Peptides against a protein of PDB entry 5FRP. Designs and how they scored, part 1

Every score and structure here is a prediction.

Target 1, 225 residues: chain A of PDB entry 5FRP
Amino acid sequence: VEWTESIPQIIATREDISKELNQALAKTFIDSDPRVRRTSVMIFNKVPVTEIWKNITNKAIYTSLLHLAREKHKEVRELCINTMAKFYSNSLNEIERTYQNKEIWEIIDTIPSTLYNLYYINDLNINEQVDSVIFEYLLPFEPDNDKRVHRLLTVLSHFDKKAFTSFFAFNARQIKISFAISKYIDFSKFLNNQESMSSSQGPIVMNKYNQTLQWLASGLSDSTK
Unless a header shows other numbers, all headers, positions and changes below count from the first letter of the chain.
Peptide ipSAE was made for these designs. It is ipSAE averaged over its two directions, with the distance scale d0 held at 1.0 Angstrom where the peptide's residues are scored. Compare it between designs on one protein only; published cut-offs may not apply.
A fold fails the geometry check if it doesn't show the stated peptide or something in it is severely misdrawn.

## One batch from the design tools (peptide; aimed at target 1 H67 K161)

Design b1_p8_1 (made by RFdiffusion4)
Pose (drawn by RFdiffusion4):
Structure b1_p8_1 (pose): chain A 225 residues (1-225), chain P 8 residues (1-8)
Amino acid sequence: as target 1 above (225 residues)
Amino acid sequence: SFSLPKPI
């Protein structure tokens, strides 16, 4: 851990080495101890994306980084997901393509599909995290009308069938969810004034809203929240 | 061994 903690500054201060470092971090990314794996993925977080793209070039680093996204260990997996997504965003907003660096890009480009494939594991926390992460770094809410789409296509550019089916299923749910929140408000407004303390639908509508709110809460990690 | 998903 002590050794792994020093790399970001070294990479940030010297290009003298890209050989031994690439040789070492590959082992550091698959070490048995999760502390070192975490300290390893923290490199992509602490040192700027450009210096990463310049200094570390070994194929195994990126594969292991993305590989850990499916890991059992939670603290490593979450940081991994967040990191490789913020990295994917920054890895397009700063670094262009040439004849030689494309060799590794097929990994950076399969990041969204890998991210979308996490939904298939069916974990509430992970689904929540991927939901949070995609709209934070991948498909941002800014800044304009045209580029969102221009990049949306580049995000969609490297998908497997699963990524598409899940991309679309996420969207097919959106309408059903909208049809729910809208009725949720239409039912929640019932308390604006006295419509039925026990009249028209008092004994029935309360147990439609109260039971309907559970449907939306069934997909969240903490439904009691 | 682990492998990354292949895009279409």

Design b1_p8_1_s1 (made by RFdiffusion4, then SolubleMPNN; from b1_p8_1 with S3E I8L)
Fold by OpenDDE base, seed 2:
Structure b1_p8_1_s1 (fold): chain B 225 residues (1-225), chain A 8 residues (1-8)
Amino acid sequence: as target 1 above (225 residues)
Amino acid sequence: SFELPKPL
């Protein structure tokens, strides 16, 4: 653990990390101790993306990072999912594609597929986290249409078949959620009107309001668990 | 399998 905690400082201060250090770092991602794995993932959060790409050249580190997205240890998994999504976004924004880094990009370009494939686990907490990182890092709000389309095409260009299926399912769900929210607003406005509530439609709308709320809530994970 | 919520 202590050794791994020193790695961010080493990466930040040294221009050339030895092959041996890269090999040692690769081993920490598969360590039996979750604390070691957690500390290893944190390297990607503590070191600038440009320095990571420059100094971490062992492919096994990147592949191991992606593998931790399916980690059994909840805290490590959650950290990994956020870390890899952020790292992907930062890489797209700051790292040029060159001949020298092509092999690393081949791994990094699979991050979107890796994330969208997590929906097949059918875990509400994982789903919520994946939703969050999609909006924050993979497909963020971008007012420039050309940039937005380019980002979308980049994300989709490396999808496997399962990721495409998840992508379409995700979009269909978003449409349904949007519709439900619109109905919630309409029902809320109706219920706020005393004359409307006293009408024959009052009880009917109240029932629909409750159903809408229940549906919206059912898609959310229990934050207490 | 990834399942969508039932429609409202």
Scores: peptide ipSAE 0.034, ipTM 0.749, DockQ to the pose 0.036
OpenDDE base, seeds 1, 3, 4, 5: peptide ipSAE 0.031, 0.029, 0.032, 0.031; ipTM 0.743, 0.741, 0.741, 0.743

Design b1_p8_1_s2 (made by RFdiffusion4, then SolubleMPNN; from b1_p8_1 with I8L)
Fold by OpenDDE base, seed 5:
Structure b1_p8_1_s2 (fold): chain B 225 residues (1-225), chain A 8 residues (1-8)
Amino acid sequence: as target 1 above (225 residues)
Amino acid sequence: SFSLPKPL
């Protein structure tokens, strides 16, 4: 753990990390201790993306990072999912595609597919996290249409078949959620009106309101679990 | 495959 904790500083201070150090770092991502794995993932959060690309040249490190998205240890997994999504976004924004870094880009370009494939686990916590990182990092709000489309095309261009399916399912779910929220608002407004509540429709709308809430809640993870 | 929520 202590050694791994020193790596961000080493990367920040050294222009070139030795092959041996890269190999040692690669081992930390597969360490049996989740604390070591966590610390390893944190390197990608603590070190600027440009320095990561410059100094971390061992492909196994990037591959191992992606594998941690399916980590059994919840904290490590959650950290990894956020980290890899952010790293992907930062890489797209800051790293030029060159002949020299092509092989690393081939791995990084699979991050969106890796994330969308997590929906097949059918875990509500994972789903919520993936939803979050999609909106925050993969497909962030972009007012420029050309940039937005370009980002979308970039994300989709490396999807596997499963990721495409998940993408469409995700979008369909978002539409349904939006509709449900709209109904929730409408019902809430109705129920907040005393005259409406006293009407014959009052009980009917109350029932629909409760059903809508239940439906919305069923798609959310239990924060207590 | 993951299931989509049922329609409201």
Scores: peptide ipSAE 0.033, ipTM 0.752, DockQ to the pose 0.035
OpenDDE base, seeds 1, 2, 3, 4: peptide ipSAE 0.033, 0.032, 0.033, 0.032; ipTM 0.750, 0.747, 0.750, 0.748

Design b1_p8_1_s3 (made by RFdiffusion4, then SolubleMPNN; from b1_p8_1, 3 letters changed)
Fold by OpenDDE base, seed 2:
Structure b1_p8_1_s3 (fold): chain B 225 residues (1-225), chain A 8 residues (1-8)
Amino acid sequence: as target 1 above (225 residues)
Amino acid sequence: EFTLPKPL
């Protein structure tokens, strides 16, 4: 643990990290102690993306990072999912594709597919986290249409078949949620009108309102678990 | 299998 905690400082101070250090770091991502794995993932959050790409050249580190997205340890998994999504976004924004970094990009370009494949685990907590990182890092809100389309095409260009299926399912779910929210708003407006509530439709709309709320809530994880 | 919520 202590050794791994020193790595961010080493990366920040050295222009070139030795092959031996990269090999040692690669081992920490597969360590039996979840604290070591957690600390290893945190390197990607503490070190600037440009310095990571410059100094971490061992492919096994990046591959191991992606594998931690399916780890059994909840805290490490959650940290990994956020970290890899952020790292992907930062890499797209700050790292040029060159001949020298091509092999690392081949791994990094699989991050979107890796994330969308997590929906097949059918875990509500994982689903919520993946939803969050998609909107925050993978497909962020971008007012420029050309930039938004280019980002979308980049994200999709390395999808496997399962990721595409998941992507379409995700989009279909967004439409359903949007519809439910719109209905929630409409029902809320109706229920706030005294004349409408006193009508024969009052009890019917109240029932639909409750059903809509229950449906929206059923898609949310228990934040206490 | 990734399943969508049932329609409202």
Scores: peptide ipSAE 0.040, ipTM 0.772, DockQ to the pose 0.036
OpenDDE base, seeds 1, 3, 4, 5: peptide ipSAE 0.040, 0.040, 0.040, 0.032; ipTM 0.771, 0.773, 0.773, 0.733

Design b1_p8_2 (made by RFdiffusion4)
Pose (drawn by RFdiffusion4):
Structure b1_p8_2 (pose): chain A 225 residues (1-225), chain P 8 residues (1-8)
Amino acid sequence: as target 1 above (225 residues)
Amino acid sequence: EVEFTLEV
């Protein structure tokens, strides 16, 4: 851990080495101890994306980084998901493509599909995290009308069938969810004024709204929240 | 059907 903690500054201060470091971090990314794996993925977080793209070039680093996204260990998996997504975003907003660096890009480009494939594991927390992460770094809410799409295609550019089916299923759910929140408000407004304390639908509508709110809460990690 | 796999 002590050794792994020093790399970001070294990489940030010297290009003298990209050989031994690439040789070492590859082992550091698959170590048995999760502390070092965390401290390893923290590199992609602490040192700027450009110096990563310049200094570390070994194929195994990126594969291991993305590989850990499916890991049992939680603290490593979450930081991994967040990191490789923020990295994917920054890895397009700063670094162009040439004849030589494309060789590794096929990994950076399969990041969204890998991210979308996490939904298939069916974990509330992970689904929530991927949800939060995608709209934070991948498909941002800014800044304009045209580029969102221009990049959206680039995100969709490298998908497997699963990524597409999930990408679309996420979208097919959106309408059903909208049809729910809208009715939720249409039912929640029932308390604006006295419509039926026990009249028209008092004994029935309360237990439609009260039971309907559970349907939206069934997908969240903490439904009781 | 292409599938994306990860191997170390």

Design b1_p8_2_s1 (made by RFdiffusion4, then SolubleMPNN; from b1_p8_2, 3 letters changed)
Fold by OpenDDE base, seed 2:
Structure b1_p8_2_s1 (fold): chain B 225 residues (1-225), chain A 8 residues (1-8)
Amino acid sequence: as target 1 above (225 residues)
Amino acid sequence: EKEIKLEV
């Protein structure tokens, strides 16, 4: 633990990290202690993306980071999912594609596919987290149409077949959620009108309102568990 | 399709 906690400072202060340090760091991502794995993931949050790409040259570190997105330990997994999504976004914004970094980019370009494949775990907490990191880091709101399309094409260009299927399912779910929210608003407006509530439609709309709320709530994880 | 399990 303590050794791994010193790594962010070492990366920030050294122009080159030795091969031995990269090999030692790679071992910490596969350590049996979840605290060591957690601390290893935190390196990617504490060190600027440019310094990570410069100093972390061992492919096994990046591959191991991506594997932690599927680990059983909740805290490490959740941290890893946020970390890898943010790291992908920062890498696209700040890191040029060169001959020297090509082999690391081949791994980093699989991050979107790795994240969309997490939907096949069929866990509500994982699904909500993946939804969040998609909107925050993978496909953020971009007012420029050309930049938005270019980002979308970049994200999709390395999808496996399963990630494409998850992507279409995600988009179909977002349309359904948007429709349900629109209906919730319409029903709420109707129910706030006394004349409408006193009509023969009042009980029918109240039932549809309750069904809409139940449907919206059923897609949310219990934040208390 | 087989669900993706968490790694153990």
Scores: peptide ipSAE 0.033, ipTM 0.761, DockQ to the pose 0.168
OpenDDE base, seeds 1, 3, 4, 5: peptide ipSAE 0.033, 0.033, 0.033, 0.026; ipTM 0.761, 0.761, 0.760, 0.725

Design b1_p8_2_s2 (made by RFdiffusion4, then SolubleMPNN; from b1_p8_2, 3 letters changed)
Fold by OpenDDE base, seed 1:
Structure b1_p8_2_s2 (fold): chain B 225 residues (1-225), chain A 8 residues (1-8)
Amino acid sequence: as target 1 above (225 residues)
Amino acid sequence: EKVITLEV
């Protein structure tokens, strides 16, 4: 009979330890030292998604993670953007929606909107990173049409107005890039043909080729910055 | 100190 009375106290102690740990962890995401913030973000990369959802129950941690996507410290920001995108994808793939985790899902479901809103910062490095994580984690290649549509609808279902605008702008830009790449290929094929280059069209195509390259390059960040 | 964030 005495052992049964100790079980509630043990459960309460474990819950208290978990709460204290969550509170301590929440503080690390807002620490003044960027190294501490970096280490905190890395937890989401080192710990399996299932274990994160199980053990990290404080909403403030997830909210703080999303907030770091806009951090001025470049290294922490870049890590956070990759981490939150990956975490979103892993969560969609591995975590079931339950009554208990609903409040966390409400935060996680805003990750796509949070990422698409980063385009409004108008930074080329951020834009490139957001482009990358969209293709890698948010809207990955999926050959199954039903899965692809479901994923797209899931991503869009929590967009704010700004995110929708950014989404349409992104898609329009991708179409333009695709068209430019196609032209680049066609021009390259033309320029590699000696007979074509000796024609009256040779100089014209060369100019268009150069313009296409310049346009494509202008959308890329300077890797040396 | 609050983490300074970029404006959106």
Scores: peptide ipSAE 0.158, ipTM 0.837, DockQ to the pose 0.099
OpenDDE base, seeds 2, 3, 4, 5: peptide ipSAE 0.143, 0.142, 0.150, 0.157; ipTM 0.832, 0.833, 0.834, 0.838

Design b1_p8_2_s3 (made by RFdiffusion4, then SolubleMPNN; from b1_p8_2 with V2K F4I)
Fold by OpenDDE base, seed 5:
Structure b1_p8_2_s3 (fold): chain B 225 residues (1-225), chain A 8 residues (1-8)
Amino acid sequence: as target 1 above (225 residues)
Amino acid sequence: EKEITLEV
């Protein structure tokens, strides 16, 4: 009888320990030392997604993770961007939406918007990284059309206005890049043929090839066009 | 938290 009466206190104590741990962890995300912040982000990479959702219940931790995507320390920022994108994808794949985890999902569902909003910083390295995580984690290759559409709708369903604008700009850029790559391939094939190079079109195609390369190089490096 | 100043 006394042992059974101690179980609620033990559960309450464990809950308190969990709260204390969560509070302590929340402080590490805002620590002045970038090494501490880095270590905190790495928790999301080292711990299985299911265990994170189970044990990290303080919403401030998730909010702080998302905020680090805009932190000045390059290494921490880059790690955060990759981490949050991967965590989002893993969460969609492995975590069921329940009443109990609703508040955390409300934060996690903003990850795509948070990432797309990074394009407004107009930093080449950030843009390249965001491009990468979009293709790897947010909108990965999916041969199943229904799954692909469902993922797309999920990603878009929590966009803010800025994220939508960024999304459309991104897609427009991708179409242009795709076209340029196609032309690059065509010109390369032409230039690899000796007969074609010796033709009157040889110099013209060479010029177009160089222009295409310059455009691709500038477009990969210049987020402002 | 040192936010990347968006050069607006």
Scores: peptide ipSAE 0.021, ipTM 0.627, DockQ to the pose 0.096
OpenDDE base, seeds 1, 2, 3, 4: peptide ipSAE 0.016, 0.016, 0.009, 0.016; ipTM 0.619, 0.623, 0.614, 0.634

Design b1_p8_2_s4 (made by RFdiffusion4, then SolubleMPNN; from b1_p8_2, 4 letters changed)
Fold by OpenDDE base, seed 2:
Structure b1_p8_2_s4 (fold): chain B 225 residues (1-225), chain A 8 residues (1-8)
Amino acid sequence: as target 1 above (225 residues)
Amino acid sequence: DKEIKLEV
């Protein structure tokens, strides 16, 4: 643990990390102690993306990072998912594709597919986290249409079949959520009108309002668990 | 479609 905690400082201060250090770092991502794995993931959060790409050249580190997105330890998994998504976004923004980094990009380009495949675990907490990182890092709000389309095409360009299916399911769910929210607003407005509530439609709308709320709530994980 | 399980 202590050794791994020193790695961010080493990466920040040295232009080139030795092959031996890269090999040692690769081992920490697969360590049996979740604290070691957590600390290893944190390297990607503490070190600038440009320095990571420059100094971490061992492919096994990147592949191991991606594998941690599916590990059983909740804290490490959650950290990994956020870290991986952020790292992907930062890489797209700051790292040029060159001949020298091509092999690392081949791994990094699978991050979107890796994330979308997490929906098949059918865990509400994982789903919420993946939703969050998609909107924050993978497909962020972009007012420029050309940039937005380019980002979308980049994200999709390395999808496997399962990721595509997940992508379409995600989008369909977003449409449903949007519709439900719109209905919630409409029903709320109706219920706030005394004349409308006194009408024959009052009880019907109240029932629909409750159903809409229940549906919206059912898609949310219990934050206390 | 087989549910993707978490790695143990």
Scores: peptide ipSAE 0.031, ipTM 0.761, DockQ to the pose 0.166
OpenDDE base, seeds 1, 3, 4, 5: peptide ipSAE 0.030, 0.027, 0.027, 0.025; ipTM 0.757, 0.740, 0.737, 0.711; seed 1 fails the geometry check

Design b1_p8_3 (made by RFdiffusion4)
Pose (drawn by RFdiffusion4):
Structure b1_p8_3 (pose): chain A 225 residues (1-225), chain P 8 residues (1-8)
Amino acid sequence: as target 1 above (225 residues)
Amino acid sequence: LPDIELDV
């Protein structure tokens, strides 16, 4: 850990080495101890994306980084999901493509698909995290009308069938969810004024709204929240 | 299309 903690500054201060470092981090990314793996993925977080693209070039680093996204260990998996997504975003907003660096890009480009494939594991927390992460770094809410799409295609550019089916299923749910929140408000407004304490639908509508709110809460990690 | 595998 002590050794792994020093790399970001070294990479940030010297290009003298890209050989031994690439040789070492590869082992450091698959070590048995999760602390070192975390301290390893923290590199992609602490040192700027450009110096990463410049200094570390070994194929195994990126594969291991993305590989850990499916890991049992939670603290590593979450930081991994967040990191490789913010990295994917920054790895397009700053670094162009040439004839030589594309060799590794096929990994950076399979990041969204890999991210979308996490939904298939069916974990509430992970689904929530991928949800939060995608709209934070991948498909941002800014800044304009045209580029969102221009990049949306680039995100969709490297998908497997699963990534598409899940990309679309996420969208197919959106309408059903909208049809729910809208009715939720249409039912929640019932308390604006006295419509039915026990009249028209008092004994029935309360237990439609009260039971309907559970449907939306069934997908969240903490439904009681 | 093939599936994505992350082999180390």

Design b1_p8_3_s1 (made by RFdiffusion4, then SolubleMPNN; from b1_p8_3, 3 letters changed)
Fold by OpenDDE base, seed 3:
Structure b1_p8_3_s1 (fold): chain B 225 residues (1-225), chain A 8 residues (1-8)
Amino acid sequence: as target 1 above (225 residues)
Amino acid sequence: LPEIVLEV
């Protein structure tokens, strides 16, 4: 733990991180202690993306980071999912593709596929987290049409077949959620009108309102779990 | 949906 906690400062102060340090860091991602794994993931959050790419040259570190997305330890997994999504976005924004970094990009380009493949676990908490990181980091709102399309194409260009299927399922779910929210608003407006509530439609709309709420709530994880 | 088991 303590050694790994020192790594962000070392990366920030040294222009060249030795091969030995990279090899030692790679071992911390597969350590039996989840605290060591957690601290290792935190390096990607504490160090600027440019410094990570410059100093972390061992591809096994990046591969190991991606594997932690399927970690059984909830805290490590959740941290890893957020970290890898953010790191992907930052890398796309700040890191140029070169001959020298090609092998690392081949790994980083699989992050979207890795994340979309987590939907097949069929865990509501994982699904919500993946939903969140998609909107925050993978496919953020971008008002520039060319940038938005380019980002989308970049994300999709490295999808495996399963990730592509998951992507379509995700988008279909979003359309349904959007429609349900729209209906929730309409029903809420209707139910807030006393004349409408006193009408023959009042009980019918109340029932539809409750069904809409139940449907929306069923898509949310239990925050206590 | 393929069931993805979290690695132990």
Scores: peptide ipSAE 0.032, ipTM 0.761, DockQ to the pose 0.162
OpenDDE base, seeds 1, 2, 4, 5: peptide ipSAE 0.031, 0.029, 0.031, 0.031; ipTM 0.760, 0.748, 0.756, 0.757

Design b1_p8_3_s2 (made by RFdiffusion4, then SolubleMPNN; from b1_p8_3, 3 letters changed)
Fold by OpenDDE base, seed 4:
Structure b1_p8_3_s2 (fold): chain B 225 residues (1-225), chain A 8 residues (1-8)
Amino acid sequence: as target 1 above (225 residues)
Amino acid sequence: LPEIKLEV
């Protein structure tokens, strides 16, 4: 009987420690030192998703994580983008929606919008990173049709207007890239044929080939910058 | 997203 009376005090003490830890952690996401912000983001990469959801209960931490997607410091931003996308995917796969975690899910469900809104920055490096995390984490390959559709609907169900616009633009770009690659292959085959190259179409196809390459290359970030 | 025109 006496042991049962101490449990509320232990729970209260753990809640207090958890609260203090959460408050301290929340401050680190807005620290002026990029190294501190980086370390804070890395918690989401190092700790299992189930433990994060259990122990990080302050919604301000999640909001601050999402805000770092627009961080001025390149390394912190890049880490944050990868981290939040992975965390979103892991959360969808491993965390049940409950009454207790509803407020956190309301924030996590905005991750897709946060990521798709990064396309409006018009930075090629950011665009490539967002493309990558979409295919890796947001809309991964899933052979089960029901799971794939459910994931897609989940991602879209919390989009803002801007995210929808960028989503459609992204999909349109993918179709164009696919078409360009197909044409690149066709032109390459044509140009590899000596008879075709000697024809009146040879110079025309060469020009189209060069234009196609230039277009494909223009979508790639400069890895040297 | 800027419309990239592919003239192919």
Scores: peptide ipSAE 0.047, ipTM 0.805, DockQ to the pose 0.025
OpenDDE base, seeds 1, 2, 3, 5: peptide ipSAE 0.046, 0.045, 0.046, 0.046; ipTM 0.804, 0.802, 0.805, 0.805

Design b1_p8_3_s3 (made by RFdiffusion4, then SolubleMPNN; from b1_p8_3 with D7K)
Fold by OpenDDE base, seed 5:
Structure b1_p8_3_s3 (fold): chain B 225 residues (1-225), chain A 8 residues (1-8)
Amino acid sequence: as target 1 above (225 residues)
Amino acid sequence: LPDIELKV
């Protein structure tokens, strides 16, 4: 743990990290101690993306980072998912594609697939997190249409078949959620009107309101679990 | 992903 905690400072102060240090760092991502793995993931959060790309040249580190998205330890997994999504976005924004970094880009370009494939775990907590990182990092709001489309095409261009399927399912779910929220609002407005509530439609709308809430809630993780 | 039908 302590050694791994020193790595961000080392990367910040050194122009080049030795092969041996990269190999040692790679081992920390697969350490049996979740604290070590957590600390390893945090390197990608603490060190600027440009410095990561410059100094972390061992492919195994990037591959191992992606694998942590499916680990059992919740905290490490959650951290990893956020970290890899952010790292992907930062890399797209700040790192030029060159011949020298091509092999690392081949790994990084799989991050979107890795994330969208997490939906197949069928875990509500994971789903919510993946939803969040998609909107925050993978497909962020971009007012420029050309940039937005370019980002989308970049994300999709490296999808595997499962990721594409997940992408379409995700989009379909968004439409359904949007509709449900719209109905929730409409029903809420109706129920907040005393005259409407006293009408023959009052009980009917109340039932639909409850059904809508139940549906919306069923798609949300239990924060208590 | 399960297809959740919304009947509202």
Scores: peptide ipSAE 0.041, ipTM 0.793, DockQ to the pose 0.025
OpenDDE base, seeds 1, 2, 3, 4: peptide ipSAE 0.041, 0.041, 0.013, 0.040; ipTM 0.791, 0.792, 0.666, 0.789

Design b1_p8_3_s4 (made by RFdiffusion4, then SolubleMPNN; from b1_p8_3 with D3E D7K)
Fold by OpenDDE base, seed 4:
Structure b1_p8_3_s4 (fold): chain B 225 residues (1-225), chain A 8 residues (1-8)
Amino acid sequence: as target 1 above (225 residues)
Amino acid sequence: LPEIELKV
């Protein structure tokens, strides 16, 4: 009987420790030192998703994580983008939606919008990173049609207007890239044929080949910058 | 997103 009376005090003490830890952690995401912000983001990469959801209960931490997607410090931003995308995917796969975690899910469900809104920055490096995390984490390859459709609907169901516009633009770009690659292959085959190159079409196809390459290359970031 | 036109 006496042991049962101490349990509420232990729970209260753990809640207090958890609250203090959460408050301290929330401050680290807004620290002036990029190294501190980086370390804070890395918690989401090092700790299992189930443990994060259990122990990180302050919504301000999740909001601050999402804010770092627009961080001025390149390394912190890049880490944050990868981290939040992975965390979103892991959360969808491993975390049930409950009454208790509803407020956190309301934030996590905005991750896709946060990521798709990064395309409006018009930075090629950011665009490539967002492309990568979309295919890796947001809309991964899934052979099960029902799971794939459910994931897509989940991602889209919390989009803002800008994210929808970005989503459609992304898809349109993918179609254009696919077409350009197909044409690149066709032109390459043509140009590899000596008879075709000696024809009146040779110079025309060479020009189209060069234009196709230039277009494809223009979508790539400069890895040296 | 800037509309990249492929002139091919």
Scores: peptide ipSAE 0.039, ipTM 0.787, DockQ to the pose 0.025
OpenDDE base, seeds 1, 2, 3, 5: peptide ipSAE 0.038, 0.013, 0.023, 0.024; ipTM 0.784, 0.670, 0.695, 0.696

